# Designs tried in a protein design run: peptides against a protein of PDB entry 9GMZ. Part 172

Target 1, 343 residues: chain A of PDB entry 9GMZ
Amino acid sequence: TGFPLELLTRPATERLAYFENYTVAHPRLKEVYEILMRTIAEPAGASFIFVYGASGVGKTTLRLRVEQKLTELALPKLESDRARVPVVGIEAIAPESRYFNWKEYYTRALITLEEPLIDHKFDYGVRGISRDNFGKINVESKVVAPALRRALENALIHRHPDVFFVDEAQHFGKVASGYKLQDQLDCLKSLANMTGILHCLLGTYELLTFRNLSGQLSRRSVDIHFRRYCADSPEDVQAFKSVLLTFQQHLPLAETPNLVDHWEYFYERTLGCIGTLKDWLKRVLSDALDREATTITLKDLQKRALSVAQCQKMFKEIQEGERQLSETEADVQNLRSALGLGA

## One batch from the design tools (peptide; made by RFdiffusion4, then SolubleMPNN)

Design b2_p19_5_s4 (from b2_p19_5, 8 letters changed)
Fold by OpenDDE base, seed 2:
Structure b2_p19_5_s4 (fold): chain B 343 residues (1-343), chain A 19 residues (1-19)
Amino acid sequence: as target 1 above (343 residues)
Amino acid sequence: SAALQALLAAAAQPQEPIK
């Protein structure tokens, strides 16, 4: 099964949009999706979920698929509970300053919780929060962070999402000395505890540094490692080739390109990260559609590939993250051995 | 809502079933 052949007669914009919105259900994505969906359904007293993995592994795709599924599952209940928002997702912005902008965070979260079609206009009880004629929240500059926090707490309680997603959550960790990082964690914990809303933080391996700073988070958190495909694993290589085959079939071009025969080159320039692969193919497809090309060539791929220097940098960052996880596993094993517990 | 409509619009896009 491939793309709908009717797309070949459609505008380049529709052909590109098809590929952009197409998701390959690869083994690692399925695994982490199932774990995440189960954890959201049955958090077992957890207040946090940490989803960590390489940049470009597909964490945003995972989030969007979970958001979609939670929305679909909530639709029948939304008829009876018109105040409910099934899921909230925001992206953490890298702060320009050494201080995390909590005011901006709370404002973005509030804006995302405001569904214009929610019949129940919730009064946030905060002066300087208004809605426009379209139901969009406007937050005046005079509104202080503590007031926005209370507004967000009330909104989260009233809207009762199954989960609150924060994508690019490693950006919380980049801002601060260890003390301020702990304060940020304590603020997030307090928000989760006060609202009873499960928080899911998605990020790079830099999120581990943030997670490990709080022994209290570790007790109430579930960890999900979204692994890349590794070239040293025959199973992972086969899965990566299968993803290439699927993308090959879903590129809306008149002639199907042979991606699978170039799998080593694709692996070299993506490090086994499917998001990086998709973004690369998207750029190449866009170029092909702009030229009204019937297919894509190796030369077209090479033109849009990440440089070797970029890949080497990304690979070092991945290796450091994978090393930190391996050390944690070894520490657990050493502790078990020291306690006289078997391996 | 714009978010729900965006999610529903995204749901209508061709995606492989994960479940």
Scores: peptide ipSAE 0.017, ipTM 0.509, DockQ to the pose 0.164
Fold by OpenDDE base, seed 1:
Structure b2_p19_5_s4 (fold): chain B 343 residues (1-343), chain A 19 residues (1-19)
Amino acid sequence: as target 1 above (343 residues)
Amino acid sequence: SAALQALLAAAAQPQEPIK
């Protein structure tokens, strides 16, 4: 089914919002979604889930769909437990300094965890944390990071989310020394252990650095690789073409554009990353709506495409991440062979 | 409950089923 035809008579803002909110349930997204949902339901003593993959593969879309589903599944329990929040999700901020800003992290986590409309109000046990007249959390500038951590620990224990999501989690690793990276990992590990809350870190292949630095985290973590579509796989090419077909049907334009015939050009400029593809099509749709155009053309696509130089840089980062994973998979196979378990 | 249902309704987006 395509977009609702009534959108053709609606303002450009509603047409754009429809496409922005539209999610293609592509095979890799479905696979990773099922693995993640199963792991959240049955963590088997894991304290961490690592979801890693290329920038623009769709990790934020995955998080939002899981947050939605966990919220839907929790609704019957939330009627009896008015203190519960089913899920909490934040985005980690890139450090402006050589140090990760834990004060900002804890503040954002508290603000996200404490919805203004939650019926059961909680005392954080920390001076300088309050709610305004609208129930919004306010953190005074005088509140220090250790006090914010205690407030977050108490809030996570009281609200009992099924999972705590951290998007762009590679930003924890952007610290000036290996010792500081260990301190960041120990901080996260301690937060998960003290609260009993499962943490899911989503990020780029730079998250593999966290996996490799702590053999103790590896024993309490589940790894999920969110792969891009590869042009050397006939199944991946067919899946990518099917995504293009679905997007062309859901562009709210009078004439359906033929995206599928240009699949190689779309692949060249997205590297098989569906988030990159969607963001490209959003920019092109916005331009078409601003011009009151009936369709989009190859020239419209070319105007908003990533440059060849940008694609080459992104591809090198992907190849390095995929190489590190292949080496890890080979190490597992070598370990299995050395243990007599067969390859 | 009512607040969370309102949040779910506001977050309702056109999407394909994953399951």
Scores: peptide ipSAE 0.016, ipTM 0.499, DockQ to the pose 0.161
Fold by OpenDDE base, seed 4:
Structure b2_p19_5_s4 (fold): chain B 343 residues (1-343), chain A 19 residues (1-19)
Amino acid sequence: as target 1 above (343 residues)
Amino acid sequence: SAALQALLAAAAQPQEPIK
């Protein structure tokens, strides 16, 4: 099944929005989605979920799909409990300074928790936090990070989300010393413990540093590896080709481009990361729509492709992350062997 | 959602054989 043919008569903006909103349910996304949904439903005393994988693997797409599903499942209960928010999702910002800006993080989290549709005025118990006439939260510059933390704790307790998502969570790790990273982890742990809210941190393989630094988080964390497709696996290559086939059918163009015949070039420039592939195709589609083109050509793809140098850099970062995970799996096997548990 | 169920159902549909 392809795109709705009626889109060919619609404005370029609607055609682009269709493709932007379209998600391919590829095997790795489905697997990670099922694990994540199960873990959120039955956290078994976990306070954290770590979802790690390559940049552009599709972690943000995973988050948005889980947020959508949790919202839908909560709808019948939200009619009776108007204070409840089923899910909260934020993106951590890369600090401009050597230090993570907790004040900004807490402010963004508060703003996201208090969507304008929540008619119930919540008193944050903190002076200098107010709602404007449009329901938007205003945080005065004088409000300090410890006060914003208390406001967020109170808001999370009151709204009681099933999970609190933090996307790009590797930005917590951008601290000049391992000691300061531990303080940040202790801060997050304290927030999860004080609120009783399950936290899901999504990020790159840099999140593995968080796992290794806190033996106390390891007892209360679930790890989910969002793998890319690997060219050395015939099954992964077939899955990647099938994703290309699905995307070519869902590009709202008059003539269906043959993406599958160029699968090696797509793999070379995406490293098996479906998010990177989607973003590339979105840029190329936008250019094609701006020119009123009937199809996408190889030249159009080449104009918007990542450079070989960018791909080589990204591949080195992926290989280092995959290596660290393989070492961890070997360490588990060695530990089992040392415990007298068979392989 | 009908969209996620449609998505999961589309993922569960046998991928058309790449000819």
Scores: peptide ipSAE 0.007, ipTM 0.434, DockQ to the pose 0.113; fails the geometry check
Fold by OpenDDE base, seed 5:
Structure b2_p19_5_s4 (fold): chain B 343 residues (1-343), chain A 19 residues (1-19)
Amino acid sequence: as target 1 above (343 residues)
Amino acid sequence: SAALQALLAAAAQPQEPIK
């Protein structure tokens, strides 16, 4: 089924919003979604989930779909338990300095967790944390990081989310020394242990390097690789073409564009990353709607494509991440062989 | 509650079924 045809009579803003909010249920997204949902439901003593993959593979889309589903499943209970928040998700900020700003992290986590619309307001017992007249959390500059941590710990315990998401979590790894990176992992581990809240870190392949530095998290973490589609796999090419077919059916334009015939060009400029593809199509759709165009042309696509230089850079980063994973898989096989377990 | 209405609105976004 395509987009609702009534959208063609609606404002450009509503037509764009439809496509922005639309998610294609592509095979890699389904697989990772099912693994993630199962792991959240039955963490089996895990304190962390790591979701890693290429930039633009769709990790944020995955997070938002899981947040939506967890919220939907919790709705019947939220009427009786007005203190509960079913899920919390934040994006980690790249530090401007060589030091991760824990104060900013805790502040953002508190602001996100403490939704203004929640009926049951919590008192943190911390001077300089308040709510405005709209119920929004305000944190005064004088509040120190240890006090914010205690406030977040208490809020997480009180709100009891099924999972705490941190998107762009590779930004934890941007500390100047490996020692400080370990301290950050230990800090996150302590937060998860003290609250009993499952943490899910989503990020690029840089998150894998971060994960490998903590041998202690290995026993209490689940790793999920969100793979791109590969052009050397006939199945992946077919899946990618199917995604293009679905997107062309869900572009709210009077004439359905033929995206599938240009699949190689779409692959070249997205590296098989569906998030990159969707963001490209959003830009092109916005331009088409601004012109009141009936369809999208190859020329319209070319105007909003990533440059070859951008794609080459992204591809090198992907290849390095995929290489590190392949080496890890080989190391596991070598370890099994050395243990006499067979390959 | 206003919170539940906001959550319901967020859950009602046009999405292709993953399952």
Scores: peptide ipSAE 0.020, ipTM 0.532, DockQ to the pose 0.162

Design b2_p19_6_s1 (from b2_p19_6 with A1S Y2A E5A A10Q)
Fold by OpenDDE base, seed 5:
Structure b2_p19_6_s1 (fold): chain B 343 residues (1-343), chain A 19 residues (1-19)
Amino acid sequence: as target 1 above (343 residues)
Amino acid sequence: SAAAALAAAQSPAEPLPLP
């Protein structure tokens, strides 16, 4: 089954929005989704979940699908508990300064948690936090980070989400000395402990460096590796080609483009990352719709592809992350052998 | 809202089998 054929008579904006909202439940996404949903349902005393994977592997898509499912599952309980929020998700922003902006983080978290549609207004006990006439949270510039933290702690306790998501969480790590990275992790740990709310940090392999700084988090965290598709695996190549076939059938164009025959070129320019693939196809679809084209050509793909230099940089970052994980797996095997547990 | 964007999101579809 392809896209709804009636889209061919619709505005370019509706055709693009269809493809933007379309999600392929590819094998790696399904696997990580099932592990993440199970871990959220049964945290077993974990305070953190870490989801690691390449840039553009699909972590944001995973987050949004879990947020959707947790919201759907909570609907029957939300009718009786109008104060509850089932899930909260934010994206961490790269700080412009050498310091992570905790004030901005707490402000974004409060704004996201306290959406205008929540009937029960909570008093944060903090002067300078208010709602406007539209119910939007306003935080005055005079409100200090420790007061915003207390407001967020109280809001998280009152709203009791099943999980707090932080996407692009590697941005906690980019800016601080190693000592300040530990302080940031301890700050997040303290927030999770004070609220009793499970935190899920999604990010690139740069999160491994952040995660490894706290030996105490090892006992209270679950690690999930969101792998890319590898060209040296026949099964991964088949899965990647199947995703290309699916996108080929779901591009709302008059003539179905042949993407599958160019699978090696798609792999070369995405490194097996489905988010990177989808973003590339979105750009090419937008260009095709703007010129009222009937199909997508190889020239259209080439025009919007990542450069070889960009792919080489991304691949080095992936290889370093995959190496660190493989070394950790080998260290576990060596530890088991040294303990006499057998290989 | 994030909730409205989530509600507008299509259900995930499994990839098509290769011929």
Scores: peptide ipSAE 0.152, ipTM 0.703, DockQ to the pose 0.401
Fold by OpenDDE base, seed 2:
Structure b2_p19_6_s1 (fold): chain B 343 residues (1-343), chain A 19 residues (1-19)
Amino acid sequence: as target 1 above (343 residues)
Amino acid sequence: SAAAALAAAQSPAEPLPLP
């Protein structure tokens, strides 16, 4: 039930890679995974899925597991349809400028969609898009954003992925004016509508701004809240402790550290976010392997913990997001009451 | 390849029951 004991004789790099690649299917991850997989299989006319939750809750882990599963499920069909790509996933970059770089977004999407191993070379119909000797896409600097958009539209139609993932999608929202945010949402909506490809945006609670700004997007979107574990819920505390126990047994160290007895300290410094917990343990494991330590101590944990000030900032951002969701639920109840629909 | 990186990822495991 723990890590393979043979890892204790392996290089530090292999021991660290084992823990990095290890994923706990904790209750909230499993729930959101099942909802997301079902929604991708049966979108019911939805063009968008919004997955929102705290930073470090595990959204990237969720995406990668869904991408893996969609790829595995598509393998038998990909033998007959060599043009198809099962899934495409990108991370949105925070713009250095006050404006989102659509040219870079379309370029990254094209590069990710067109893996070198795809035997069927598609012509994008755009001059200045080529493949190198390794089959990688090269986009010349002269290619303008509207041409890259058309190339991406054609590639998405031809490759027909089950879903297009955009991680860190809150970076679309960093535009100083509400009008520019609407224009960006209308651009994404137009891309989804023209291609017929389902888009999944994963991000922080800042994605709620996207949900609220377009009453037309809300009608064609499915919302998935990836919740953290809450210390006021006995079930959530039990789940969080079970995750600590699991990580404790999967740290490739000679002596199993006692993480569970320190659960309150782990909760204080992660806010119930399992991604934050895993990243913390990864840093501490790396330090332990570098010094050939037999175990991890509380002092080793303390050296790599987030500061109280960082946790307080993150907690305020979480509370604001959770508040906005609770207000939306109250607004729905008020609307139902005003319509004469009983509570 | 993204597919090879995905294939190298360990399957998700359910958390262990507390004793």
Scores: peptide ipSAE 0.241, ipTM 0.716, DockQ to the pose 0.403
Fold by OpenDDE base, seed 3:
Structure b2_p19_6_s1 (fold): chain B 343 residues (1-343), chain A 19 residues (1-19)
Amino acid sequence: as target 1 above (343 residues)
Amino acid sequence: SAAAALAAAQSPAEPLPLP
């Protein structure tokens, strides 16, 4: 049980790529994966799925695994419908300016939806959108955001993905005025309604602000909380240690490092977030491979750890998000009790 | 390609039981 020993004779790049591509199917990832897959299969009139949780909990890993599975499940249908794309996933980028760049968002969505491997050229009906000789989408600088939106709407209708993923979707919320947040939600709602495509927004607890601002979106949304592992839960601690044991066996090093004995230090510096853990181990592995080291030491871990100040900041953001959810759950119980429904 | 990156991704593995 471990990495292929042949990797020890391979280049550092191949050894690192092995670990990057390695995914532990930890309990919280499986739970959220099953809920998300079921919701995509049976959206029950939902137009949105919100997946929220701590930064580094593993939302991007979840997205990628769902994208893989939806692609695998679509393969038999793609033989008959060569225009179909099973899934599209993009990352929302934090705007350099105080304003969300819709032009850039639509451009990225269109480029991602229209991969070069799609034999069926689609005409977007928009001048200044073309494909190069390699099938790559080129968008001329003169193309305005409303035209790109129409092109994306047409492409989404034609390609008919089962879901449109937007990762780091909290970046929609970073616009300093609540008014602009509603306008952005109305834009996303309009895109989902016009295309009939289910949208899944993945992000931090900052996505709860979107949920709370739009009582109309809440009626057409499914919420999925991707929880971290908690040190106050013996089951969560056991799961976290099991993940550490798994990662230590899958670090392509000559000597297996003992990560499990340092589980408290790993927990302190990851807050129970497996993505943060994986990214940390990846950085440490890269440093070890660059030095041709046989193993990873505690000193190597310490060199690439998040600072205590970073962890304290992240923990405050997590606690605020967890608090807001607990208050919402209490409000539901209070409403049920007030209605004469059992809690 | 996102599809190529996904196809290159190893299947999710179960975490090892603690001894």
Scores: peptide ipSAE 0.190, ipTM 0.730, DockQ to the pose 0.412
Fold by OpenDDE base, seed 1:
Structure b2_p19_6_s1 (fold): chain B 343 residues (1-343), chain A 19 residues (1-19)
Amino acid sequence: as target 1 above (343 residues)
Amino acid sequence: SAAAALAAAQSPAEPLPLP
């Protein structure tokens, strides 16, 4: 079990692309994937799904795999309903100011939803939204945010995706005041309600602060915690070592590197986050391919590792997020006990 | 595009068991 050996005779670009496109279905990814797919299929009157976890845990990989699966499942229906888009996914942008740029958000959402290959062009009813000769959506600078919102609402209703993904959704919370944060929550809630489209917000633990500010959204949301692997759990350590073993077999190099024997060093510099691990190995593989190296050494790993200071910062952010969730879990348990529902 | 992501994405593989 390993990479196709024919890759050793292929260009460095193809060898790197193989590893980039390779995904390990590690236990936490599989668990969250199954929960997310089930929740999308049967939202039970939820308007939101919140997926939160450490930076580099693999949230973008999760999104892309769900987008893939939803598209595959929709193919038979898309032949008859050429207006339908099965799924739409965007990334929320960090605000350059104390205000979230809703105009940019709506523009990106419209551009992503309105792919050039869609035969059934919809009239958005908004002056200054057009398609070019290639079918690409163009939004004139004069189009204001309320008009873009109406265009997006109409497009979402017409295209009827099973879910609308927003990656890096903690960026909605990066505003200067609690009132403006509430207005943003009400804006998202209104968009979901007006369109009838389920929204999935993926983000870091900063997303919890955003989620907790709306007691109304919490009642209409499903929460999914994408946990990292913990070194204090024997099962998590075994899963992490198994991922290392899998990656070492799928690095398209002439000699298989021994990554598993260095598992503690990999854990120290990834904090149990598989996305961080994959990105590290991608950088090291790229360097090895550029040198026409037969294998990866510990020195090659060290050159591309995150610094101890970066790891310490990320670990503090993780510990604070895990603490907030543990407190919430304890509060739920205390409430259940006080209600006589038991543990 | 979701379609371009489909064409490029390898199927997820289960991790190898430790020896």
Scores: peptide ipSAE 0.097, ipTM 0.691, DockQ to the pose 0.396

